# Designs tried in a protein design run: peptides against a protein of PDB entry 6IDX. Part 348

Target 1, 380 residues: chain A of PDB entry 6IDX
Amino acid sequence: KELAKLSADVTFATEFINMDGIIVLTRLVESGTKLLSHYSEMLAFTLTAFLELMDHGIVSWDMVSITFIKQIAGYVSQPMVDVSILQRSLAILESMVLNSQSLYQKIAEEITVGQLISHLQVSNQEIQTYAIALINALFLKAPEDKRQDMANAFAQKHLRSIILNHVIRGNRPIKTEMAHQLYVLQVLTFNLLEERMMTKMDPNDQAQRDIIFELRRIAFDAESDPSNAPGSGTEKRKAMYTKDYKMLGFTNHINPAMDFTQTPPGMLALDNMLYLAKVHQDTYIRIVLENSSREDKHECPFGRSAIELTKMLCEILQVGELPNEGRNDYHPMFFTHDRAFEELFGICIQLLNKTWKEMRATAEDFNKVMQVVREQITRA

## One batch from the design tools (peptide; made by RFdiffusion4, then SolubleMPNN)

Design b2_p30_3_s3 (from b2_p30_3, 16 letters changed)
Fold by OpenDDE base, seed 5:
Structure b2_p30_3_s3 (fold): chain B 380 residues (1-380), chain A 30 residues (1-30)
Amino acid sequence: as target 1 above (380 residues)
Amino acid sequence: GSLSPTPREKMPKTPVSEEVKKKLLEEAKA
């Protein structure tokens, strides 16, 4: 205890480290000797002193043995561990993962995200915070392939549901530390959109062109009697589609695929548009048809608006950026739905369409509408 | 940037007796 207290002092820490004090503490953990009547209390202080000493940055985290890692991981994986030991063990694992890629690899073999999720189902916010912090550390340090696996919809859905129900909707105020970890988790989750955001559409890819055609079909073929035989000549069909792509509000009416060649937002904008069209079909059709029937120059260009809104949302959510240490702003809505980004897009595109109408905007006002919408999104 | 570890809440200083310290130091030397 006094050691743990004194270990916060850099002068004492330096002297104690020079006396191989950290090695002694690690050996106490490694031995696992439950012989003392106060073993749990002793271990909690040992782990405290170890953490405080390591926080001075005098000793590399790579000094820890595999036996030490296994013991600490064991305290996290066992269901019947003292809360004080569990908290410190989670904090040690987080620090190991953050400070060493070699330790990350070893820890990722010893613990599962599922085990960490179990520590979210408790009333102790400190345990919940360190469990999320360790999940975030593992997510941050994971190689791309494992990051995608961690992102697999089922693990994320379950994690988000548990966070929503046990943390966000918990009976306790969210502390700053928890808010920061929720922010970090959101940023890391949104960074999974970076690939799609940076994927250029290939204008020659037929499968991608078929998605744009599906957007047209969903918007306009619901009213067109299927009796328009596929036999109307290729030119008449091309001219008809050019009109439809203009009504959809694409910038390139001849080849809408060109509007998705700019990165950001690349294919992510098309993903959002397709999601809206399939999941919120009535909303999509309404937005498109309300603007396609206008001849008063007050039409909101849906295609252009969807692309620029997707780009704006990526900027607001800092897609592709690392989490900032000073931020604790998280959005509870991102824990309510598996496709929370696309749902946010669906809300924001309706807001944009409403704001466009209220402003009586024309194509020249586009940037002003986008600025107003940005302010509305960032103040919500 | 390294995710700064959450500001470690100053872990509650529970009193350990001097006798436990002495035994630990002896066991660590053995």
Scores: peptide ipSAE 0.010, ipTM 0.366, DockQ to the pose 0.395
Fold by OpenDDE base, seed 4:
Structure b2_p30_3_s3 (fold): chain B 380 residues (1-380), chain A 30 residues (1-30)
Amino acid sequence: as target 1 above (380 residues)
Amino acid sequence: GSLSPTPREKMPKTPVSEEVKKKLLEEAKA
């Protein structure tokens, strides 16, 4: 107990480390020996002293044994562990993952995200905070392939649902530390959009061209059965499609695929447009037809607006940027829906369309409208 | 005692709007 307090002092820490004090603490954990009547309390103070000593950065985290890692992981995976030991074990694992890629690999073999999610289903906010912190650390340090696996729709849905129900909708105020962890989780979640944001459309990819054609079909052929095969009238159809792509508000009316070759937002803009068209079809059709039927210079070009809005949302959410230690601004809305980014896009595109009308904007006012919409999205 | 949060790498981020939050909260209650 006194050692745990004194370990926060850098002078004491330096002297204690020089006397191999950390090695003694690690051996106490490694032994796992429940022989002492006050073992749990002693262990909790040992883990506290270990953390405080390691926080001085005098000793590398790589000094820890695989036996030590297995003992700490054991305290996280076992359901009947003392709350104080569990909290400190989560914090130790987080620090190990953050400070060593070698330790990350070992820890990722010993624990599952599912086990960590179970620690979110508790009334202790400190445990919940360290559980999310460890999930965030594992997500941050995971190689790209494993990050995508951790990002699978099922795991994310379950994690978001648990956070929403047990953390955000909990009967207690969210502390600054928890708010920071939720912020970090949001950051890391939005960084999964980076690949699509940086993916250029290939104008020669037929599957990608078929998506643009589907956007046209949903907007203009909504009542027409897809059975009218594209066969015989190729030139008249090509001219007709050019008109349709103009009405959709693409910049390149001849080849709309060219509008998605700029990164950011690349293919992510097309993903948002397709999501809106399929999930919010009435909203999509309304926005497109309302602007496509205008013979006045006050049409809002949907295709261009969707691309620039997607780019703007990526900038506002800082997609591809690392989390900031000083920030704790999380958005509960992003835990309410599996496709929260696409839903945000769907709200913001309606806001853009409204703002365009209110401003009586023309194509020359496009950048001014986008600036007003940015201010609305950032102030609200 | 609250253990101090582990050191993270520092990069600055911008906040998202309350009106958008309110609308999604109303839709999620419906």
Scores: peptide ipSAE 0.009, ipTM 0.320, DockQ to the pose 0.023; fails the geometry check
Fold by OpenDDE base, seed 2:
Structure b2_p30_3_s3 (fold): chain B 380 residues (1-380), chain A 30 residues (1-30)
Amino acid sequence: as target 1 above (380 residues)
Amino acid sequence: GSLSPTPREKMPKTPVSEEVKKKLLEEAKA
């Protein structure tokens, strides 16, 4: 206990490390010897002293043995471990993952996200915080290929549900440390959108062109009498589609694919538009038709608005940026739905359309509407 | 001359931030 307190002092830590004191602490953990009176208390203080000593940055995390890692991982993976040992073990593993890619690899072999989710189902917020912190560390340090697998895994859907039900909707105030870890998890989740945000549409890709055509079909062919089935690929058909793409509010009415060649938001804007059109079809059709029926220059260009809104949302959510250690702002909505970004887009595009109408905007007011919408979203 | 409404006069009187916040809060409470 006194050692654990003294280990917070850099002068003491330096002297103790120079006396091989940290090696003695690691060997105590490695031995796994439960034969001592007050083993749990002694181990909890040993782990505290180890953390405090390592936090001075005097010794590399790579000095720890594989046996030490396995013992610490064992305290997290085994049922019925003392809460004080579990908390410190989670913190040690987090620090190991953050400070060493070689330790990350070893820890990722010993621990599953599923085991860490079990530590979210407890009443102790400190344990929940360190469990999320370790998940975030594993997610941050994972190779890009493994990040997507971690994201797509049943573990993430389940993780969001468990966080929502046991942390966010818990009967206790969220502490600053937990709020930070929820923010970090949110940022890391949104960074998965970066690939799509930076993917340019290929105007020659037929599959991508078919998505734009599907947006047109959903908006206009659902109300068209089946007798006006657009006949064979005549110039009349191309002219009709150009009119439809104008009514959809694309900047390039002839080749809407060109509107998605700019990154950001690239293909992510098309993904949002398609999601809105398929999942919120009535909302999509209403927005498009309300603007397509207007000849008063007060039409809101849906296609252009959707692209610029997607870009704005990426900027607001800091997509592609690393989590900031000073931020604790998280949005509970992002834990309620698998497609939370697309749902946010669907809310914000309705807000944009409403704001456009209320402002009696024209195409010249576009940037001004976007500024007002930005302020509305960022004040929420 | 009808003063073109200032940028602030064209802003929605109701802070739509509350409606977005309310939806986000309703979804978080549901």
Scores: peptide ipSAE 0.000, ipTM 0.288, DockQ to the pose 0.008
Fold by OpenDDE base, seed 3:
Structure b2_p30_3_s3 (fold): chain B 380 residues (1-380), chain A 30 residues (1-30)
Amino acid sequence: as target 1 above (380 residues)
Amino acid sequence: GSLSPTPREKMPKTPVSEEVKKKLLEEAKA
């Protein structure tokens, strides 16, 4: 107990480490010897002292043995461990993962995300916090191949559902530390969008062009029996499509693919448009047709607006940025839906369309509307 | 040319450490 307290002092820590004291603590953990009176309490203080000593950064985390790692991982993987030991073991594993890629590899072999999810189903918010922190650490340190697998695990409705039901909707107020870990998890989840955000459309890719054509089809042909598409010649079709792409509010009416060559938001904007058109078809059709029927220059250009809104949302959500230590702003909405970004886009594009109408905006007011919408989103 | 190691951005010390330190210190004071 006194050792654990004194280990927080850097002067004491330096002296104790110089006396090989940390090696003694690691050996106590490695021994696994339950024969000591008050073993659980003694082990909890040992793990506390170990953490406090290591937090000074005097000793490399790579000094720990495989046996030590297995013991700590065992305390996390076994269901009937003392809560005090579990908490400290989660914290040690987090620190190991964050500080050493070699330790990450070993830990990733000994524990599963499924085991960590079980620690979210408890009433102890500190255990929940450290479990999410360790999940976040594992995700952050995962190589790209494993990161996709973990992202698929984050895409598991189960993790989000558990966080939502046992953490966010829990009977206890969310503490700052938990709010931070939820923020980190949110940022790491949105960073999966970075690839699409930075992917340029290839104007020569037929599959990508077919998506733009599908947006046109959904907006303008969905009410027309596909049988009555008049077999008008290729030139009339091309001229018709140019009109349709103008009505869709693309900047390049001749080749809308060119609007998606700028990164950010690249293909992510097209993904959002397609999601809106497929999942919220009535909303999509309404937005497009309301603006396509206007001759008063107060039409909201959907295509341009969707691209710039996607870019704005990426900026607001800091897509591609690392989580900031000082932030704890998380949005519960991102834990309620598997495609929360696209749902957010669908809400925000309606807000944009409403704001455009309320402002009686023209194409010259576009940047002013976007600024007002940014303020509305950031205050919500 | 020595590639100056880009300063390893100090990975955010999860703020969990300070309150847990404080609580462990409070538990160690009791």
Scores: peptide ipSAE 0.008, ipTM 0.349, DockQ to the pose 0.039

Design b2_p30_3_s4 (from b2_p30_3, 10 letters changed)
Fold by OpenDDE base, seed 5:
Structure b2_p30_3_s4 (fold): chain B 380 residues (1-380), chain A 30 residues (1-30)
Amino acid sequence: as target 1 above (380 residues)
Amino acid sequence: SSLSPTPRARMPKTPVSEETKQRLLDFAAS
């Protein structure tokens, strides 16, 4: 106990480390010797002293043995561990993951995200914070291939729902530390959009062109009697599609695929448009047809607006940026839906369309509408 | 033929409609 308190002092820490004191602490953990009547209390103080000593940065985290890692991971994986030991064990694992790629690999073999999720289903916010912190650390340090798997695990309704119900909607005020971890988790989740954001459409890819054609189909073929025989000559069909792509508000009416060659937002804009068209079909059709029927130059160009809105959302959410240690601004809405980004897009595109009408905007006002919409989104 | 002055894009006087705020809040609360 006194050692744990003194370990916060850098002078004491230096002298204690010089006496191999930290090695003694690690050996106490490694031994697992439950023979002492106060083993749990002793262990909690040992882990505290170890953390405080390591926080001075005098000793490399790589000094820890595999046996130590397994013992600490064991305290996290076992259901019946003292809360004080669990908290410190989570913190130690987080620090190990953050400070050493070699320790990350070892820890990722010993602990599953599913085990960490169980520590979110508790009333103790400190345990929840360190559990999310460890998830975040594992996510941050994961190689790209495993990061997508972890993302898929995060996109699992279960983790999101647990965070929402047990953390965000908990009966306790969210502390700054938890708010930071929720922010970090959101940033890491949004960074998964970076690949699609930086993916250029290939104008020659037929499969990608078929998605644009599907957007046209959903918007316009629902009203067109299927009696328009497939036999209208290729030129007449091309001319019809050029009109439809103009009504959809693409900048390139001849080849809308060209509008998705700019990165950002690349293919991510097309993903959002397709999601809106399939999941919120009535909203999509209404937005497109309301603007396609206008001859007054007050039509909101849906395609252009969707692309620029996707880009704007990526900028607001800082897609591709690393989390900042000083930030704690998390958005609870991103925990409410599995496709929260696409749902946000669906809300914001309706806001954009409404704002465009209220402003009585023309194509010349486009940037001004986007500025107003940006301000509306960032103040909400 | 009097060219009616192009109506200057008026800044929307209406803040984010309570409905859009409520949708964002409902989305945040759902």
Scores: peptide ipSAE 0.039, ipTM 0.569, DockQ to the pose 0.007
Fold by OpenDDE base, seed 2:
Order: C-alpha cells, then sequence, then structure tokens
Structure b2_p30_3_s4 (fold): chain B 380 residues (1-380), chain A 30 residues (1-30)
C-alpha cells in the first residue's frame, strides 16, 4: 500500500526501478501464488505499484514477459476475480496495447471483445470505463484489415446495445472518464466511414452505375404505371434518363457517376442516397418528386445536396480524425442504430430540403443554404 | 433597366423547426 503510493513519485520510482524493484513486482504477478494471506489485497497493491511505476515512462512496456501478460489477461478473462484486481488488470492491458504493438498482438490473442463485454454488464462504472478503454485501445491499434472485422463482428452490434443499455441508460451519472471513452469509441466507429468517403466512383464500373440507376428507378418507376415502359429505343432511353438525372438533381445529368468521383465524400454519398431510397423510401420519393415537379427554379437539387451534405456531416463528425484526449462529447443515438450515420443523413437531408423551401432558394443560393444547414446541425 | 434584385435567399424564420430540432436533439440525446 505504501509502495503503491510512493510509486507515484518519480524520484522514488527512479530509485526503486534502479533497485530492480519493478522486476520483483512482475515476478510476484508471474508466480500466480495464491498461498499468501491477503493475496487479493497484496496483488491489488502490486498491480497499482506496477502501473504507477510504468506511467513514469522510465521502463519500456516491452520488458514484460509473456507469462506476465497471460496472468493479467487471466485476471480479466476468469470469472469471480476481485474487483480491485480486475480494474487494475484492465488498466494494465490498456496501457500495454497503447504503448506496444508487440504487446497488442499478444493481448489480442489472449482476450476477446466478447470477454470484455461481460465487464460492461456490471454496476461498477470504473470497471465499465476500463473495459471500454481496453476495447478502444484494441480497436485503435488493430491493423486496418482487422478493424473492419472488429467493426462488422456481432461484437459491435452487441457492444453498442450493451453500452446503450448498461452504460448510457444506466441509473447513474456518466463520469468524465466514461464520457471520454464513449467519445473515443464513437470517433473510432465513424472512422470506419473513411474508406467509403475516400473511395472514388469508377464511372466504368457497371455495378456502381446500377446503383445510380436504382435511385432513378425508385424515384420515378415506382409510381409510373407499368404501361409507360420506356420505349424500346436506346437513344430515347438515354435522353429520358438524362431528364430523370436532372430531376434527381445531379450536377452531371448525362453521367451522374462523375458527381461521385470527388473525394470526400466519394462513394459514401451514394451509400447514404441508396440507404435513404431503400430504408426511407417514402421520404426519398417525396423529396425527389416535390423538387422534380417544380419548374419555378426553386427546386432543391437532391443529388448535389446529398453529396454536399454527406461531406458536411463528415466534416462535423471529424471522420478520419484521431480521438482528442480533451473531448468528452458523445452522441447516444450513434449507439441506438447500426446505420446511425445514414439515419443522421436522412434527418439532415429533410432539414436541408425544408430549409431550402423556407429560404425560397435557387441554385445560386446553394452555398448559403448549406451554411444555414451547417449552423442548424451544429447548434442542435 | 432596373435589374430586379435577385431575390436574396431569406434566412429561415425559425432556424430549426422545433420538431426537427427535437429530432436532432432526440438524435443527440437518445
Amino acid sequence: as target 1 above (380 residues)
Amino acid sequence: SSLSPTPRARMPKTPVSEETKQRLLDFAAS
């Protein structure tokens, strides 16, 4: 206990490390010896002293043995571990993951996100915080190929549900430390959009062109009596589609694929449009038809608006940016839905369309409408 | 030839409808 307190002092830590004191602490953990009276208390103080000593940055985290890592991972993975040991073990693992890629690899083999989710289902907010912190560390340090797997895993949907129900909707105030970890998790989740945001549409990719054609089909063919099958002539079809793409509000009416070649937001804008068209079809059709029936120059260009709104949302949400240690602002709704970004887009595109109407905007007012909508979103 | 002033886009009277603001707030608070 006294050692754990003194270990917070850098002068004491330096002297203690010079006396190989940290090696003695690691060996105590490695031994796994439960034979001592007050083992749990002694171990909790040992782990505290170890953390405080390592936090001085005097000793590399790479000095720890695989046996030490396995013991610490064991305290997190085993049921019925003392709360004080569990908390410190989670913190040690977080620090190991953050400070060493080699330790990350070893820890990722010993611990699953599923095991960490069990520590979110407890009444102790400190344990929940360190469990999320370790999940965030594992997510942050994962290779890019594994991040998407971690993201797509049933673990993320389940993780969001557990966080929502046991952390956010808990009967206790969210502390600053927990709010920070929720913010970090939110940022890391939004960073999964970066790939799509930076993916340019290939105008020669038929599958991507078929998505744009599907947007047209949903908007215009769903209400058209099947009797107006577009006449057999390829040229009449192209001319008709050019009109339809104009009514959809694409900038390039001849080849709408060109509107998605700019990154950001690239293909992410098309994903949002397709999600809106499929999941919120009535809202999509209403927005498109309300603007396609107007010849008064007050039509809101849906396609252009959707692209620029997607870009704006990426900027507001700081997609592709690393988490800031000073921020604690998280949005609970991002834990309520699997497609929360696309749902936000669906709300914001309706806001944009309404704001456009209220402003009596024309195409010349486009940037001004976008500025007003930005202020509306950021003040909400 | 009085160039009719291009109808300046009016600022929305209500910055956000209470409903949309509530949807955004419900989005942020839910």
Scores: peptide ipSAE 0.037, ipTM 0.584, DockQ to the pose 0.008
Fold by OpenDDE base, seed 3:
Structure b2_p30_3_s4 (fold): chain B 380 residues (1-380), chain A 30 residues (1-30)
Amino acid sequence: as target 1 above (380 residues)
Amino acid sequence: SSLSPTPRARMPKTPVSEETKQRLLDFAAS
């Protein structure tokens, strides 16, 4: 106990480390010897002292043995471990993952996400915080090729549901530390959009062009019996499609695929449009048709607006940026829906369309409308 | 030739409709 308290002092820590004291602590954990009187209390203080000593950055985390890692992982994976040991073990594993890629690899082999999720289903907010912190650390340190697999393996829906029900909707106020970990998890989740945000559309890819054609179909053909599409020749069809793409508000009416070659937001904008068109079809059709029927130059260009809004949302949400240690602002809605970004887009595109009408905007006012909408989103 | 001032897009009278604020707040709070 006294050692654990003194280990917070850098002067003491330096001298204790110089005396190989940290090696003694690691050996105590490695031994796994439950034969000591007050083993649980002694172990809890040992783990505290170890953390406090390592937090000074004097000793590399790579000094830790595989036996030590297995013991610590054992305290997290085994049921009925003392809460004080569990808390410290989660914190040690988090620090190991954050500070050493070699330790990350070893820990990722010893611990399952399912085990960590079980520690969220408790009344102890500190345990919940360290469990989320470890999940975040594992997610952050995952190789890029495995990050999507980890995101899938985290059973994001199940994890999200548990966080929502047991943490956010819990009977206890959210502490600053938990709010920070929820923020981190949110940022890491949004960073999964980066790939799509940076993916350029290939204007020659027929499958990608068929998505744009599907947007046209949903907007204009949803009530038209496909049988009555007049069998007009290929040129008339191209001319008709050019008119339809103009009514959809694309910048390039001839080849709308060109509007998605700019990154950001690349294909992510098309994903948002398609989601809106399929999941919120009535809203999509209304927005498109209300603007397509206007001849007064006050039409809101849906396609252009959706692209620039997607880009704006990525900027506001800082997609691709690392979590900031000083922030604790999280949005609970991102834990309520699997496709929360696309739902946000659906709210914001309606806001944009409304704001455009209220401003009596023309195409020349586009940037001004976007500035107003940005202020509206960021002040909400 | 009286250059009729191109009607500058008027700032929305209400910056955010209370409904949109509420949707965004509901988004931020939900």
Scores: peptide ipSAE 0.038, ipTM 0.553, DockQ to the pose 0.008; fails the geometry check
Fold by OpenDDE base, seed 1:
Structure b2_p30_3_s4 (fold): chain B 380 residues (1-380), chain A 30 residues (1-30)
Amino acid sequence: as target 1 above (380 residues)
Amino acid sequence: SSLSPTPRARMPKTPVSEETKQRLLDFAAS
């Protein structure tokens, strides 16, 4: 207990570390010997002293043994561990993941996201905070290949639902520390959009062109049986498609694929359009047909607007940026839906279309409409 | 030849309609 308190002092920490004191603490954890009177209390103070000593940055986190990691991971995975030990164990694992890539690899083998989800279902907000912090650390330090797997695990309706129901909609006010961890989780989730945002459309890829064709089909051929394979386009069909792509509001009516070669927003804009067209078909058809039937030059170009709106949303949400330690502004809405970005796009494209009409805009006013819409979104 | 005034884009009178604000709020509160 005294050691845990004194370990916060840098002078004491330096002297204690110089006396190999940190090694003694690690050995106490490694021994796992429950035979001592007040073992749980002693262990809680040992873990506190260890954290405080390591926070001085005098000793590398890489000094810890695999046995130590397994003991700490064991305290997180065991159902009957004292709350005090669990909290400190989560904090140690977070710090280990953040400070050492080698420790990340070892911890990622010992702990599952499923085990961490169990710690979100408790009424203790401090445990919930450290559990989310560890999830965030694992997500942040995950190699790019595993990051998508963690995303899929987060997109598992379960983790999102648990956070929403047990953390966000909990009977307790959200503390600043929890708000920060929710912000970090939100930022890391949006950073998964970066790949699609930076993916250029290949105008020669038939599968990508078929998505644009599907947007046309949903808008204009909604009653026609999908039996007409997209591939047999006679020159007359190509000329018809050019008219349809103009009515869809693409900048390049001849080859709409060229509108998606700019990054950002690249293919992410096409993903949003396709999501809107499939999930909110009535809204999509209404927006397209309402603007395609106008001869007064007040048509809102859907394709161009959707691309620039996707780019704007990426800028507002800071897609591809690292989380800032000073921020705690999370949006509960992003925890309510698996496709929250696409749903936000669907709301914002309707706002854009309405604002365009209210402004009586023409194509020359496009940038001015986008500026107004940006202000509307950022103030909402 | 009466030059029909080029319809200048007007700033919307209500920046966000209460309905759109409510949809954003409902989405944020859901």
Scores: peptide ipSAE 0.040, ipTM 0.556, DockQ to the pose 0.007; fails the geometry check

